# Peptides against a protein of PDB entry 3V4L, part 87

Target 1, 386 residues: chain A of PDB entry 3V4L
Amino acid sequence: GQPLAKDKVALLIGNMSYWEHPKLKAPLVDVYELTNLLRQLDFKVVSLLDLTEYEMCNAVDEFLLLLDKGVYGLLYYAGHGYENFGNSFMVPVDAPNPYRSENCLCVQNILKLMQEKETGLNVFLLDMCRKRNDYDDTIPILDALKVTANIVFGYATCQGAEAFEIQHSGLANGIFMKFLKDRLLEDKKITVLLDEVAEDMGKCHLTKGRQALEIRSSLSEKRALTDPVQGAPCSAEALVRNLQWAKAHELPESMCLKFQCGVHIQLGFAAEFSNVMIIYTSIVHKPPEIIMCDAYVTDFPLDLDIDPKHANKGTPEETGSYLVSKDLPKHCLYTRLSSLQKLKEHLIFTVCLSYQYSGLEDTVEEKQEVNVGKPLIAKLDMHRGL

## One batch from the design tools (peptide; aimed at target 1 A78 G79 C129 A163)

Design b2_p28_6_s3 (made by RFdiffusion4, then SolubleMPNN; from b2_p28_6, 16 letters changed)
Fold by OpenDDE base, seed 4:
Structure b2_p28_6_s3 (fold): chain B 386 residues (1-386), chain A 28 residues (1-28)
Amino acid sequence: as target 1 above (386 residues)
Amino acid sequence: SEAEEVSKKHLAKNDKDPNTGQIIIEDE
């Protein structure tokens, strides 16, 4: 029969905005496009940008809670990284320069924990450099991995080599995602699919002799990312997993705010990633005596590090939101919350209506406080312990 | 030929020139 997954869960991490290292661009597009493709494959996808060490650890722990016997687990990482002695290290955005294994997440440790969950398939897609870090002399004493014969690694580059991103003037994929995205939906054994991606990379003039995909696998069964999820969630654990994932992806409901002047504002929310939300405001009703009015959002929780200079923009692109802009309502003011994982409390903020009456020179302000609870990933309380 | 610039994801600490991580790919 066709192999069945008990469920399918993916964690996608894209680190770009490094504190002590060169900034990247491709992980933004790569995580977004891969999220959309994996959702079409019925994966429960958590997509996270720009995580600290602590936030990455918590994201991995929450991902491991979604894993169980026969569940397909996929971990994608795009960012800085290194490989020492066959151990792959993902570099958090707050990693010091130089970083060491103590500042990084070891992929083989995550694999060990996934094997303890008796997963049906473990896929690692690592779009990072695999160069040795000469500042890290630590040989991790990793416990021997179990022989589970359900493991696939897709490395964007060869051992000891660098991974590249194509610098366009605009948004571009990393080299690996450029080829992976074209084949990811194919009903093929995952190792065959990745081998075809490796061939496509090898035929491309841009990548030929510069970057080659490496596949490491111990996969005894024909398993594909297209494999259907087994039936209705019959187990208590499957119900809990579905509820936990649903909570982590629940957007606030759109609100209609009514001001005393008679202006009505639509407040809307859109997810760019599991930790990135766009807030947008639009004027849906204006009395004729009001000649101009704008609805600003302000007074955000300090934990979100929102610069007011980047809030309340006339376009999504001016906020740094280039990917979801086509799916957003037009003619709004837009604010991008890029660090929802940092939210310890409810998202409370002020909507400020600034308006002018016909024949009055003075601008009038009205304010309303809005509580939208914990949006998206903030429901997982990834800060429990800080 | 639009030269596509390919940047390294990881620059060595000693690569002081931020431009040394860019490989200009000339389309021949």
Scores: peptide ipSAE 0.045, ipTM 0.530, DockQ to the pose 0.081
OpenDDE base, seeds 1, 2, 3, 5: peptide ipSAE 0.010, 0.034, 0.030, 0.034; ipTM 0.493, 0.508, 0.515, 0.514; seed 1 fails the geometry check

Design b2_p28_6_s4 (made by RFdiffusion4, then SolubleMPNN; from b2_p28_6, 16 letters changed)
Fold by OpenDDE base, seed 3:
Structure b2_p28_6_s4 (fold): chain B 386 residues (1-386), chain A 28 residues (1-28)
Amino acid sequence: as target 1 above (386 residues)
Amino acid sequence: SMADEVSARHLAEGNKDPNPGQIVIEEE
């Protein structure tokens, strides 16, 4: 019969804003585009940008809670990385300079934990460098992996080589994602799909002699990312998994705020990633005696590190939101909340209405506090150990 | 021809990969 997945779950991590290391750009686009493609494939996708070591560990733990017998698990990582002794290390944004294995996440340890869940398929897509880290002399003593015959690694580059991104004047993918995205929806065995991606990369003049895809597989069955999910979630475990994923992706409801002056504001929310949300405000009603009127957001929780200079922009792009701008309403003020994983409490902030009456020179302000609860990934309490 | 800066997702400068992996690839 056709292979069936009990469920399909993906964790996508894009690290760009390193503290002690060169900043990257392409992981933003790569994680976003891959998220949209995997959603079309009925994956439950958690998409996270710019994670610390602790936040990466918690993201992996939450991902492992979504895994169970016969579930398809996919881990994608885009960022800095290295390979020592055939072990792949993902570098968190807070990693020191130099970093070592003690500051990084070992992919083979994650694979071991996925095998303990009796998963139906384990896919790793590692869009990072595979050079040796000469500052790390640690020989990882890994326990022997189980023979599950359901493992696929797609490495963006060869052992000892670099993975590249193209910096155009606009949004560009990393080299691996540029070719992967064109084939990801194909109803093919995942190893055949990745082999076709390797051929496409091999035809590109930019990658020739610099980057080549490596496929490492023990996959004995004809499994595809297109494999259908088995039936309605009838098991208690499937219901729990669906509820856990739904909690991590619940946006606040849009609000209509009414001010004493008679101005009405629409407050809306959009997800860019599981840990990145856009807030937007629009004037939906204004009395004719009010000539100018702006609604800005302020007084965010300190844990979010919101710079007021980047808040309340006339375009999504001015906030650093280039991807979801087409799906947002026009003629708003926009604020991008990154790092929602850092939120320990409810998201409480102030909506401030600044307005002027006809024939008065003085600007008037009215304020309303808004509590939207825990948005998106903040519901998982990824900081429960600090 | 805008020289497209290609950045490697490489080891950090302090992790002395002496090539900070920014290869400018000129698109022809």
Scores: peptide ipSAE 0.117, ipTM 0.635, DockQ to the pose 0.104
OpenDDE base, seeds 1, 2, 4, 5: peptide ipSAE 0.026, 0.076, 0.019, 0.095; ipTM 0.596, 0.604, 0.566, 0.618

Design b2_p28_7 (made by RFdiffusion4; failed a check: the pose's geometry)
Pose (drawn by RFdiffusion4):
Structure b2_p28_7 (pose): chain A 386 residues (1-386), chain P 28 residues (1-28)
Amino acid sequence: as target 1 above (386 residues)
Amino acid sequence: EEEEEEEEEEEEEEEEEEEEEEELLVPR
C-alpha cells in the first residue's frame, strides 16, 4: 500500500571553475537550491562544488558508504557532461583539453555500485550537456546491470543535445532547476513528477527545440521522494549511518579570542556547502589604551589555495558566497573557505591583529594561531589510507 | 517608402532580440 524508505540520501555535485574549459555560473545556485528542497523532503544531503576527478571519486565513495538495503539514493550533477556509446560522463574541473572517459566519471559505474548496496530507489538528475566527445577513443565495455526496477533518470536534455543555464548578471540559474524547483516537493511518483516537469519545461521560450527533459525509468513501484523514513532508527546499522552523516556537517564553535593587549576578537563560522565554510571576525572588546585596530585572517593551509581577494571582506557577497548579509551576523570581516575536500591537514590559520596605542605613531602586530580541526567534509578524511 | 523603412526597422529589432537571447544562454 504505502512504499517506505529506510533512509533518503543525496549527493549533489556542482562544477563551475573548469581549468581547461568554459567556466559555468548556475551550478552553485542550483546546488544550493536542490539541497534546501531535498532537506525539506528529509534527505541526508551532501553538497559539493568544483571537484577534481580524484575528489569526485571520493564523494561517490562517501555517498555509497551512506547507502544500504532500502535506502533511497539520489545523485544530482550540474556541470559539463558528454555522452558516448550509451554512457553518460560528468567532467571534473581538472579535466584536460582535449579530454577522454579516463579523465571523467561514468554514471553507469556509480549506478552499479549503488545496486550492490541493495538501495530501494536510484534517482539520477543529470543537469549537463549530452553530446559526443569526438576525441574519446575508449569505450568502457561495462558489465550488465542487475534488473532491480528502481532506476530513475532525469536527464536535463536528450542524447546529442545541450542543457542550458541563464547567466543573467546577478544570480544566474539553470533551466532544469527553474522547472524542477517548483515541482520537487509534490507527493507524486518520481517518474510521474519528472514527466510533469518535462511538460512545464516545454513551455520554456529560451530553450524550445534546443533542450528537452529526458526520462529513463525501470521503476515498477509507486516510490516517491516524499515517501517516509522507517520511523525509529533503533538498529545498530542505522545508528552507524547517522553518525557517518553527522561526521561531515560539523562546524567549529564560535570562539572568542583574548589578546595579550586586552583586545577581544569574536570568531564565527557559517556553512554554505559541505565543501564551503565562511569565517567572520568581529572586534568585540578593546581597552581604552588602544583606539586603532583591525583584525585580519592569514596563514591558511596551502592545500586550500585561498585567494586573498576572497578573504577579509566587508560583506559575505564580496567573498563569492551565496549567503547574504541578512543570513550572516552584521559588521564583521567575512572570509570564504571553499575547497575543504583539499584539506588533508588540520585547519590552522593566524588571526592577525594590527593595532595602535594612544599618542604613538608605530603600528603593533599581534598574531594568534587558531586550530579549528577538520570542519565539515574535511572530517570525513577522504584522503585516508594508503 | 515609409512602409519599407518601418519593416526594415522591425527586422533589425528582431535580430537584436535574437542576439540578446543567444548571449543570455550558456550550454553546460

Design b2_p28_7_s1 (made by RFdiffusion4, then SolubleMPNN; from b2_p28_7, 12 letters changed; failed a check: the pose's geometry)
Amino acid sequence: MEEEEKREKERKEEEERKKEEEALLVAM

Design b2_p28_7_s2 (made by RFdiffusion4, then SolubleMPNN; from b2_p28_7, 11 letters changed; failed a check: the pose's geometry)
Amino acid sequence: MKEEKEEEEKKREEEEKEKELEALLVPM

Design b2_p28_7_s3 (made by RFdiffusion4, then SolubleMPNN; from b2_p28_7, 13 letters changed; failed a check: the pose's geometry)
Amino acid sequence: MKEEEEEKRKKEEEEKRKEELEKLLQPM

Design b2_p28_7_s4 (made by RFdiffusion4, then SolubleMPNN; from b2_p28_7, 13 letters changed; failed a check: the pose's geometry)
Amino acid sequence: MEERRREEEERRKREEEEREREALLQPL

Design b2_p28_8 (made by RFdiffusion4)
Pose (drawn by RFdiffusion4):
Structure b2_p28_8 (pose): chain A 386 residues (1-386), chain P 28 residues (1-28)
Amino acid sequence: as target 1 above (386 residues)
Amino acid sequence: SPTVTNTLPELHPADDEFKEKYPNLVPR
């Protein structure tokens, strides 16, 4: 009568800043939006931006670790894609020009690994182009899929076609997400809902005859993204899964820093994506003997490759964050730490204090080191092992 | 195995005239 979910897990990857290929803009916004919608449908969501081939492989391994028998598994990719010989490929940021299947992740490979885990539902939302990579000489000769009747595909475009994004100078949106976001919360069967999305997508003027939604499904059960999760987890296997999930969305505690000169610096942290964290510095207290002072953040782990233009900015928008000043506490210095999947080490940076005493010209520098451990996805140790 | 469950229209790649008409539209 009623189909049930042991758990609902989602992996969303949005690639924008390609090294050898045109950079995209809408993936960040689309990924942010799909996480919020999928969380309302009670999904364990992993949101990641600008992953290399190696990094993309690890995100799949962490996602597969969160899938067991009866778990609904969902994969959303927004970025560069190509389709050769019946296989769909997601292109990582580190991809060379020209690129091949070896440089890319085959979706079919990911699907087989999910079937090995006995998942109740396999949903793939591929928001990418689907043309031939004429440079690709290799044909993977992949093994046949087990007939499981739970595979669902939401291709943003058809084979040999292109998926489009509207790059309006402001926010920038993807076409598939413009029509998906208004309908995703419906209690319809996943295949029916995706078809209703395909109708509204045909009413699109910007993309008519260039992009159309393609649905491929084997699903023989009235399963939906709104189906309920098996109430009390109470199983030992179910508990290990909730810990593994909480292990990736841990944020450092908002600490207060005391300086030898009697100045207090409040240090705040905000989550944007599992891969993105925002730090803010507020000067909470200073003694009367000091009037002039500015707190600034430096000495980040070189693995993160933090650009100075994205750090110590008056507002969060100036760092490139999707989060806005109404979401983040007012008046601090905001700094954006994207690329946490690159942190093998522990997070150590210096909160540097430049200040001046009453009646003196000289400028005094007081540097204090801060170790915040492995925030968010860095805690998963994706670089672990030999 | 999954099969196509909707009707697929004929689609055309983006040409120069189309790109000039929709400059903010970008293929992924």

Design b2_p28_8_s1 (made by RFdiffusion4, then SolubleMPNN; from b2_p28_8, 13 letters changed)
Fold by OpenDDE base, seed 5:
Structure b2_p28_8_s1 (fold): chain B 386 residues (1-386), chain A 28 residues (1-28)
Amino acid sequence: as target 1 above (386 residues)
Amino acid sequence: MPVLTNKLPELKPADEEYLKEHPDLVPM
């Protein structure tokens, strides 16, 4: 019979906004497109942008809690990386320059922990450079990996080579994701799918002889990303996994705020990623005596590091949101919260209505405090390890 | 089981000259 997955879980990390390293662009698009494809494949997807070392460790730990016997686990990483002595290192956004293994996440350590879960399939998709880091001579003493089947590595490039993105005209995929996305929904053994992606990428004249997909596999079974999930979640573990995933994806409900002046505002929320939310405000009712009014959001928690200059924009694109802008309501003010993983408390903020009466020169302000609890990934309390 | 490592093509690092000709091609 076709193999069945007990469940399907994916963690996607895209690091682009490095502090001490060159900024990337592809991870934004690549994580978004891969999230949408894996959701069509019945994966529970956590998608995270711009993680520190500590935040990456916690995201991996939370992902490992979702893994169990016969579960399909997929880890995707896009960002800076290196490979020393056959160990792959993912570089966090807060990594120093030069970085070392002590500042980075070792993929083989994650693999060891995934092997302890007796997973039905482990897929690593590593969209990063695999050059040696000459500033780190540390040989990780990795404990002997268990001889487990059902591991697949798709490396965007070969050992000692570079992976590339194409930085054309705003939105661009990495070279690997550009070809992977066209095949990811195919009902094929995952190694056969990746071999076809490798053949398609090998036709790319731009990266020919500079980037080539490497497949490393111990997969002895015919397993595919299309393999159906086994039945209704009847096990206690499946219910816990579903609840844990649901917590990381719960948006605040849309609110209708009523001001004393008689203005009504719609406050809405949209998820771009598991740690990225857009707040939007729209005026749904204005008394005729009010000639002008605007509804601003302000007084955010300091842990979110929100620059007021980037808040309350007339378009989603002015906030840096290019992917979900088509699905957002028009004629709003937009604010993008890009670091929800940093939120320790409830998301409390102020809605400030600025308005003018007909025949008065002075602007009037009314304020309402809004508490939306912990949105999206902030419900997982990724900070509980300090 | 034999890890089917595809024989690594000897991929050369991108020469600085090639990256200058392709400014839109950025190493990750």
Scores: peptide ipSAE 0.307, ipTM 0.692, DockQ to the pose 0.739
OpenDDE base, seeds 1, 2, 3, 4: peptide ipSAE 0.291, 0.288, 0.303, 0.279; ipTM 0.679, 0.678, 0.689, 0.666

Design b2_p28_8_s2 (made by RFdiffusion4, then SolubleMPNN; from b2_p28_8, 14 letters changed)
Fold by OpenDDE base, seed 3:
Structure b2_p28_8_s2 (fold): chain B 386 residues (1-386), chain A 28 residues (1-28)
Amino acid sequence: as target 1 above (386 residues)
Amino acid sequence: MPKITNKLPELKLADEEYLKEHPDLVPM
């Protein structure tokens, strides 16, 4: 019969806003596009941008809680990385310069933990450099991997080589994602799909002789990303997994706020990523005696590190939200919350209404505090170890 | 004893020159 997945779970990490390293751009687009493709493949996708070491560890731990016997696990990483002694290291955004293995996540350790879950398929897509880090002479003593015959690595580049992004005047993919996205929905064995991506990437004149896809596989079965999920979750563990994923993807409900002046505001929420949310405000009713009226959000939790200069913008793009802007309502004020993983408490903020009456020069302000609970990934309490 | 010729510096320099010629390519 066709192989069945018990479930399909993906963790996508895109690190771009490095503190001590060159900033990237492609991980934003690559994680977003891959999220949309994997969702069409019935994957439960957790998509995270700009994680610290601690946040990456917790994201991997939460991902491993979603894994079980016969589940397909996919880990995608886009960002800085290195390879020492055949071990791949993902570099967190807070990594020091120079970084070492003690500051980074070892992919082979994650693979070991995935093998303990008896997963049906383990796919690693590593869109990172594989140059040796000359500042790290540590040889990781890794435990011997189990012979599970279900592992696939797609490396964006060869051992000792760089992976590249294209930084044009707009949003662009990394070289790997540029070719991967065109084939990802094909009903093919995952190794055959990646071989075709390697052939397509090999035609890229920009990276010819610099970047080439490397495939490492122990996959003995014909497994595809298109393999159907087993029907209704019959086990208590499958229900818990589905609830845990759903919890991490729950948006706040849209709210209608009523002010004393008779103005009504719609407050809405949109997910860009599992840790990135857009808040938008719109005036849905204004009394005729009010000539000017603006509704802005303020007083956010300090843990979110929201720059007021990027809040309450007339366009999503002015907040740094370029990907979901088409799906957002028009004629709002927009605020982007890019670090929901940092939220320890409920998301409480103030909606401030500034307005002017006809024939009065003075601006009046009314404020309402809003509690929307823990949105998206903030429900997982990724901080529980501090 | 095979002389491991440290060609690593020449590869790094050739990559830096190539990246100067291709400012639209950024290593990840």
Scores: peptide ipSAE 0.346, ipTM 0.703, DockQ to the pose 0.255
OpenDDE base, seeds 1, 2, 4, 5: peptide ipSAE 0.327, 0.324, 0.047, 0.328; ipTM 0.692, 0.672, 0.424, 0.696

Design b2_p28_8_s3 (made by RFdiffusion4, then SolubleMPNN; from b2_p28_8, 14 letters changed)
Fold by OpenDDE base, seed 5:
Structure b2_p28_8_s3 (fold): chain B 386 residues (1-386), chain A 28 residues (1-28)
Amino acid sequence: as target 1 above (386 residues)
Amino acid sequence: MPVITNKLPELKPMDEEDRAKNPDLVAM
C-alpha cells in the first residue's frame, strides 16, 4: 500500500540579519518559497526569520511538541553554519564573533530528540556552510542515536565545503533552493528526489567544483514528501496539534475605524512569515470639507523594536516586504513587524489620523488605540522560559 | 547512523581570484 503519514510538520528557519557576522539575503526568499511548496504538500509549516539563540531553542522545542509516532518532521535551516567532528551547528543572529558550540544549535542533538518521538520520517535540509570552526575545539558528547530507518539529511554542500547564495541587486534563491524547488512536489522517494537535485546542482557553472549536495540516509522504506496524511484527526493528540498550528497562523481580522471628523479608515493585516506581519491602513471615506488626511500607526510595544523611520511607508517594498506586495491592497501606508516572536503581551498600538480642513492652515489629529491580541507566532508564547 | 548515499565530487574552496571573478557569490 502507499505509505501514510500520521501528520506532516515543518519548521523553517532563515537567519540573515546577523549582528556580528556578514548579512545574507537568500534565506528570505528560500524560506518563503519552501513554505508555499510544503503547504501544497499538506505540511503544517512554521516559518521564522532572524532568530536569536534563545528564540531558536524555543522554536525547536515547540516543533518537537508537534512530533509524535508516525509523524513526518522536516527541519529546514538557511543561514551561517559550521561542522566540527561530524556535528553540524546552526548559527543564531545574536552569535558572537567568533561563535562557539555554546552559542549555536547542534543538529544532531535535535535529531536525537526527534528519534525519541518515533517519527515516520525525519528530513533535515541544511543550507549552510560545513567548514570547520577553528575557534571551537569542543567535541559534543552525543548520546548514542537510536538505530532508526527514517532519517534523511540533505546538506547543501559537502563536509568541509561552503554553501553559496547569489547576492544580486534583486531577490534570488540560494544555490540549493534554486534546484530543490523545481523537484520538491515530485511523487518520489525523498532520497531519489534529492539525488536528482544533486545531479541538477552538479550542472551549475557558478558552483561546479565548489558546492555539491550531500545526501545522508538511513531510510529503508519508500517514503515521500507527497505521502498522504492519514484521514480526519480522530485522536485528541491530532486535534491538539491542529489547534497549536492554527494558533501560530491566525491573523487579526480587518477593522474599520471611524473618527469624529467623519473619516473612515480600513486597518488590514497580512502574514509574510509566522513571525513577520504587515499592517496596512487606507482611507475608505473622507468628508468633502477635509482636503488632506493620512492614517499612521504608532506607539508599538517596546519588545518589537520598531524604528518609526521604517513605519508608515507608501509601498510594501520600502518596509523590506518584496514577497507579498502583489497580494496587498494598493494606495495604503505599510508597516512591517519582523520580530513577532519577541511580543510578550497583546499587540496594542495607536492609529493616528492627521488631517486638514478646507480654509484652516493648522493640521488636526485624532487617535484611536487598537488591541489585536497576540498575532501569529506570538500566540505560542516562545518567551515562557524567562 | 545515516550514511552518504550519493557520489560526492572533489570540491575546492574559493580562492581570492575566484572571489574577485564572482563577487555576488556569498558563502552562507
Scores: peptide ipSAE 0.453, ipTM 0.917, DockQ to the pose 0.894
OpenDDE base, seeds 1, 2, 3, 4: peptide ipSAE 0.225, 0.356, 0.225, 0.255; ipTM 0.630, 0.858, 0.609, 0.647

Design b2_p28_8_s4 (made by RFdiffusion4, then SolubleMPNN; from b2_p28_8, 16 letters changed)
Fold by OpenDDE base, seed 1:
Formats: structure tokens, sequence, C-alpha cells
Structure b2_p28_8_s4 (fold): chain B 386 residues (1-386), chain A 28 residues (1-28)
């Protein structure tokens, strides 16, 4: 019979805004496009940008809580990385220069923990460099992996080689994701799908003889990303998994704020990623005696590190949101919250209405505090280790 | 005719010359 997944869960991490390393661009687009494709494949997707070491560890721990017997687990990573002695290391955004294994997440350690969950399929898609790090002579003593016939690695490049992005003036995918995205929805054994992606990459004139996809697999069964999820979750663990995922993707409800001057504001929320939300404000009613009015958001929690210079923009693109701008309402002020994983408390902020009456030179301000609870990934309480 | 065994192109490291020709190719 066709293999069934008990469930399908994916963690996608895109690191680009490095503190001590060159900034990347492709992980933004790659995580976004892969999220949309995996959702069409009935994956429960957690998508995270720009994680610290601590935040990456917690994201992996929360992902492992979503795994169980016969569940398909997919980990995608795009960002800086290295490979020492056959161990792959993902580099967090706060990693020092030079970084070492003690500052990085070992993929083979994650695989060990996934094997303890008795998963139905383990897929790793690693869009990172695989050069040796000459600053790290540590040989991690990895415990022997269990012999499981359900592991697939898709590496964006060969051992000892670099993976590349194309930093043109526009948004572009990394080289791996550029070819992967065109085939990801195909009903094929995952190793066959990746082999076709490898052939397509091998035709790319830019990276031919510089980057080649490597496939490592123990997968003996015909398993595909298209494999259907087994029917209604009947186990307590499946119900907990569904609830945990739903919490990580719950947006605040849109609000209508009424000011004393008679102005009405619509406050809305959109998810770009599991840790990235856009707030938008629009004037939905203005008395005729008010000639000008704007609704600004301010007084955000300090944990979010929001620069006021990037808040309250006339376009989503001016906030750094280039992907979801088509799905947002027009004629708003936009603010992008890019670090929701850092939020320990409820998201409380101020909506400030600035307005002018006809025939008065002075602007008037009215303020309302708004509490939207813990949005998106902030509900998972990824900070519980301090 | 000797079947030219297409030597699998050895993956060349990104040398400085290729970096200069392709400044838009950034290592990840």
Amino acid sequence: as target 1 above (386 residues)
Amino acid sequence: DPVLVNELPELKPMDEAYRAEHPDLVPM
C-alpha cells in the first residue's frame, strides 16, 4: 500500500542577519517559498528567521516535541555552515568570529534525537557551505546513530565545497532552493526527487563545477513528501502536537479602535513567518472637521528591539517586508516585528492618533494601549531555559 | 571512437578570479 505519514512536521530556519559574519539575502525568500510549498503538502511548518544559538536550540527542542512514531520530520536550514569530520554545523546569527562547534548546532545530534522519536521519515535539507572550519579542531563524540532506513540528507553542495546565493538587486533564491522549489510538489520518492534536482542544478552555468547537490540516504522504502497524513488524530500525542502547532500560528484578531475625536482606526495583523508579524493601521472613519490624521504604533516591549525609524512606514517594503505586501491592505502604516521569539510577555503597545482640526495650527494626540497577548511563536515560550 | 568519459568536472573551490568575475555569487 502507499506509505502513510502519522503526521508531517517541518522546521525551517533561515539565518541572514549575522552579527560577526557576512549578511545573506536568499534565506528570506527560500524559507518563505519552501513554507508555502510544504503547507500545500500538508506539513505543519514552523518558519523562523535570524535565530541566536539559544533560540535555535529551543526551536529544535520544540520541533522534537512535535515528532512521534511514524511522523515525517523535515529540517531545512539556510545560512552559514560548515562540515568537520562528516558532522554538519549550522551557524547561529550571534556566533562569534571565528565560530566553533560549541557555538553551533550539530545536525547529527538533531538526527539522533529524531531517531529516538521513532519517526517515519527524517529529511534534512542543508543549504549551507560544507567547507572544513580550520578554527575548530574539536571532534564531537557523537553517540552511534541507530540503524534506521528512513534518513535523507539533501546537501546544497558537496563535502568541502561552498553553497551560493545570487545577490542581485532583487529578491532571489539560493541556488539549491531555485531548483528544489520547481520539483518539491512531485509525487516521487524523496531521493528520486532530489536526484532530479541534482541534474537540474548540474545544468546551471553559474555553479557548474562549483556547487553540486549531494544526496545521502538510508531510505529503503518508497516515501515521498506527498505521502498522505493518516486520518483523524486519535492519539493524545497527536492532539497535543496539533494544539502546539496551532498555538505557534495564531494571529491576534483585528481590532477597531475608537478615539474621543470620533476617528476610528482598524488595527490588523499578518504573519510573514512564525516569528515575523506585520502590524498595520488604517483610518476607517474620520470626522469632516479633522483635516489630517495618522495612527502610529509605539511603546513596544524592549525585548523586540524595534527601531522606531523602521516602524510606521507607508509601504510594507519600507519595513523590509517584500514577500507578503500583495496580501496586505493598502493605504496603511506598517510595522514589522521580526523577532517574536524574544517576546517573554504579552505584546502590549500604544496606538497614537495624531490629528489636526480645520482652522487650528496645532496637532492633537490621543493614545490607546493595546494588549494582543502572545502572537505566533511567542506562545511556545521558547525562553523557558532561563 | 573512444567514448570520451566526460571527466566529472571536479568541483573547483571558488577561486579569487571566479569571485572577481561573479561578485553577485555569495557563499552561504
Scores: peptide ipSAE 0.351, ipTM 0.715, DockQ to the pose 0.307
OpenDDE base, seeds 2, 3, 4, 5: peptide ipSAE 0.338, 0.334, 0.330, 0.341; ipTM 0.702, 0.702, 0.696, 0.709

## One batch from the design tools (peptide; aimed at target 1 H80 A163)

Design b2_p29_1 (made by RFdiffusion4)
Pose (drawn by RFdiffusion4):
Structure b2_p29_1 (pose): chain A 386 residues (1-386), chain P 29 residues (1-29)
Amino acid sequence: as target 1 above (386 residues)
Amino acid sequence: STKLVSRNGVPEDTEENKEKHEEMLEKEE
């Protein structure tokens, strides 16, 4: 009568800043939006931006680790894609120009690994172009899929076609997400809901005849993204899964820093994506003997490759964050640490204090090191092992 | 400004890309 979910797990990847290919803009916004919607449907969500081939492979491994028998598994990709010989490929940021299947992730490979885990539902939302990569000589000769009647595809466009994004100077949105976001929360069967999305997408003027939603499904059960999760976890296997999930969304505690000169610096942290964290520095207390002082953050791990133009900015928007000043506490210096999947080490940076005493010209520098461990997805140790 | 942009990242058929592809095949051999 009522279909049930052992758990609902989602992996969302949004690639924008390609090295050898045109950079995109809507993936960040779409990924942020799909996480919030999927969390309202009680999903364990992993949100990641600008992944290389190696990094993409690890995100799939961490996602597969969170899937077991009866778990609804969902994959959303927004970025560059090509379709050759019946296979869909997601292109990582590190892809060369020209690129081949070896440089890319085959969705069919990911689907087989999910079937090996006995998942109740396999939903794929591929928000990418589907044209031929004429430079791709290799045909993967993949093994046949086990008939499991739970595979669902939400292609943003048809084979040989293109998926489009509206790059309005401001926010920038994807077409698939414009029509998906208004309908995702419905209690309809996943296939029915995706078809109703395809109708509204046809009413689109910007994309008519260039992009249409393609649905491919084997699903023979009235399964939906709104189906409930098996109440009390109480199983030992169920507990290990909730720990593995919580291990990736840990944020450093908002600490207060005391300086030898009697100045207090409040250090705050904010989560944007599993891959993205925002630090803010607020000067909470200073002694009367000091009037002039500015707190600034430096000496980040070189693995992260933090650009200076994204750090020590008066507002979060100036760092490139999707989070706005109403979401983040007011008046601090905001700094954006994207690319946490690049952190093998522990997070150590210096909170540098430049200050001046009453009646003196000289400028005094007091540097204090801060170790915040492995925030968010860095805690998963994606680079672990030999 | 508002632009409709494809998420098409497929390489263009240029002389530079043909040369890089040929070099990759030669290195594999």

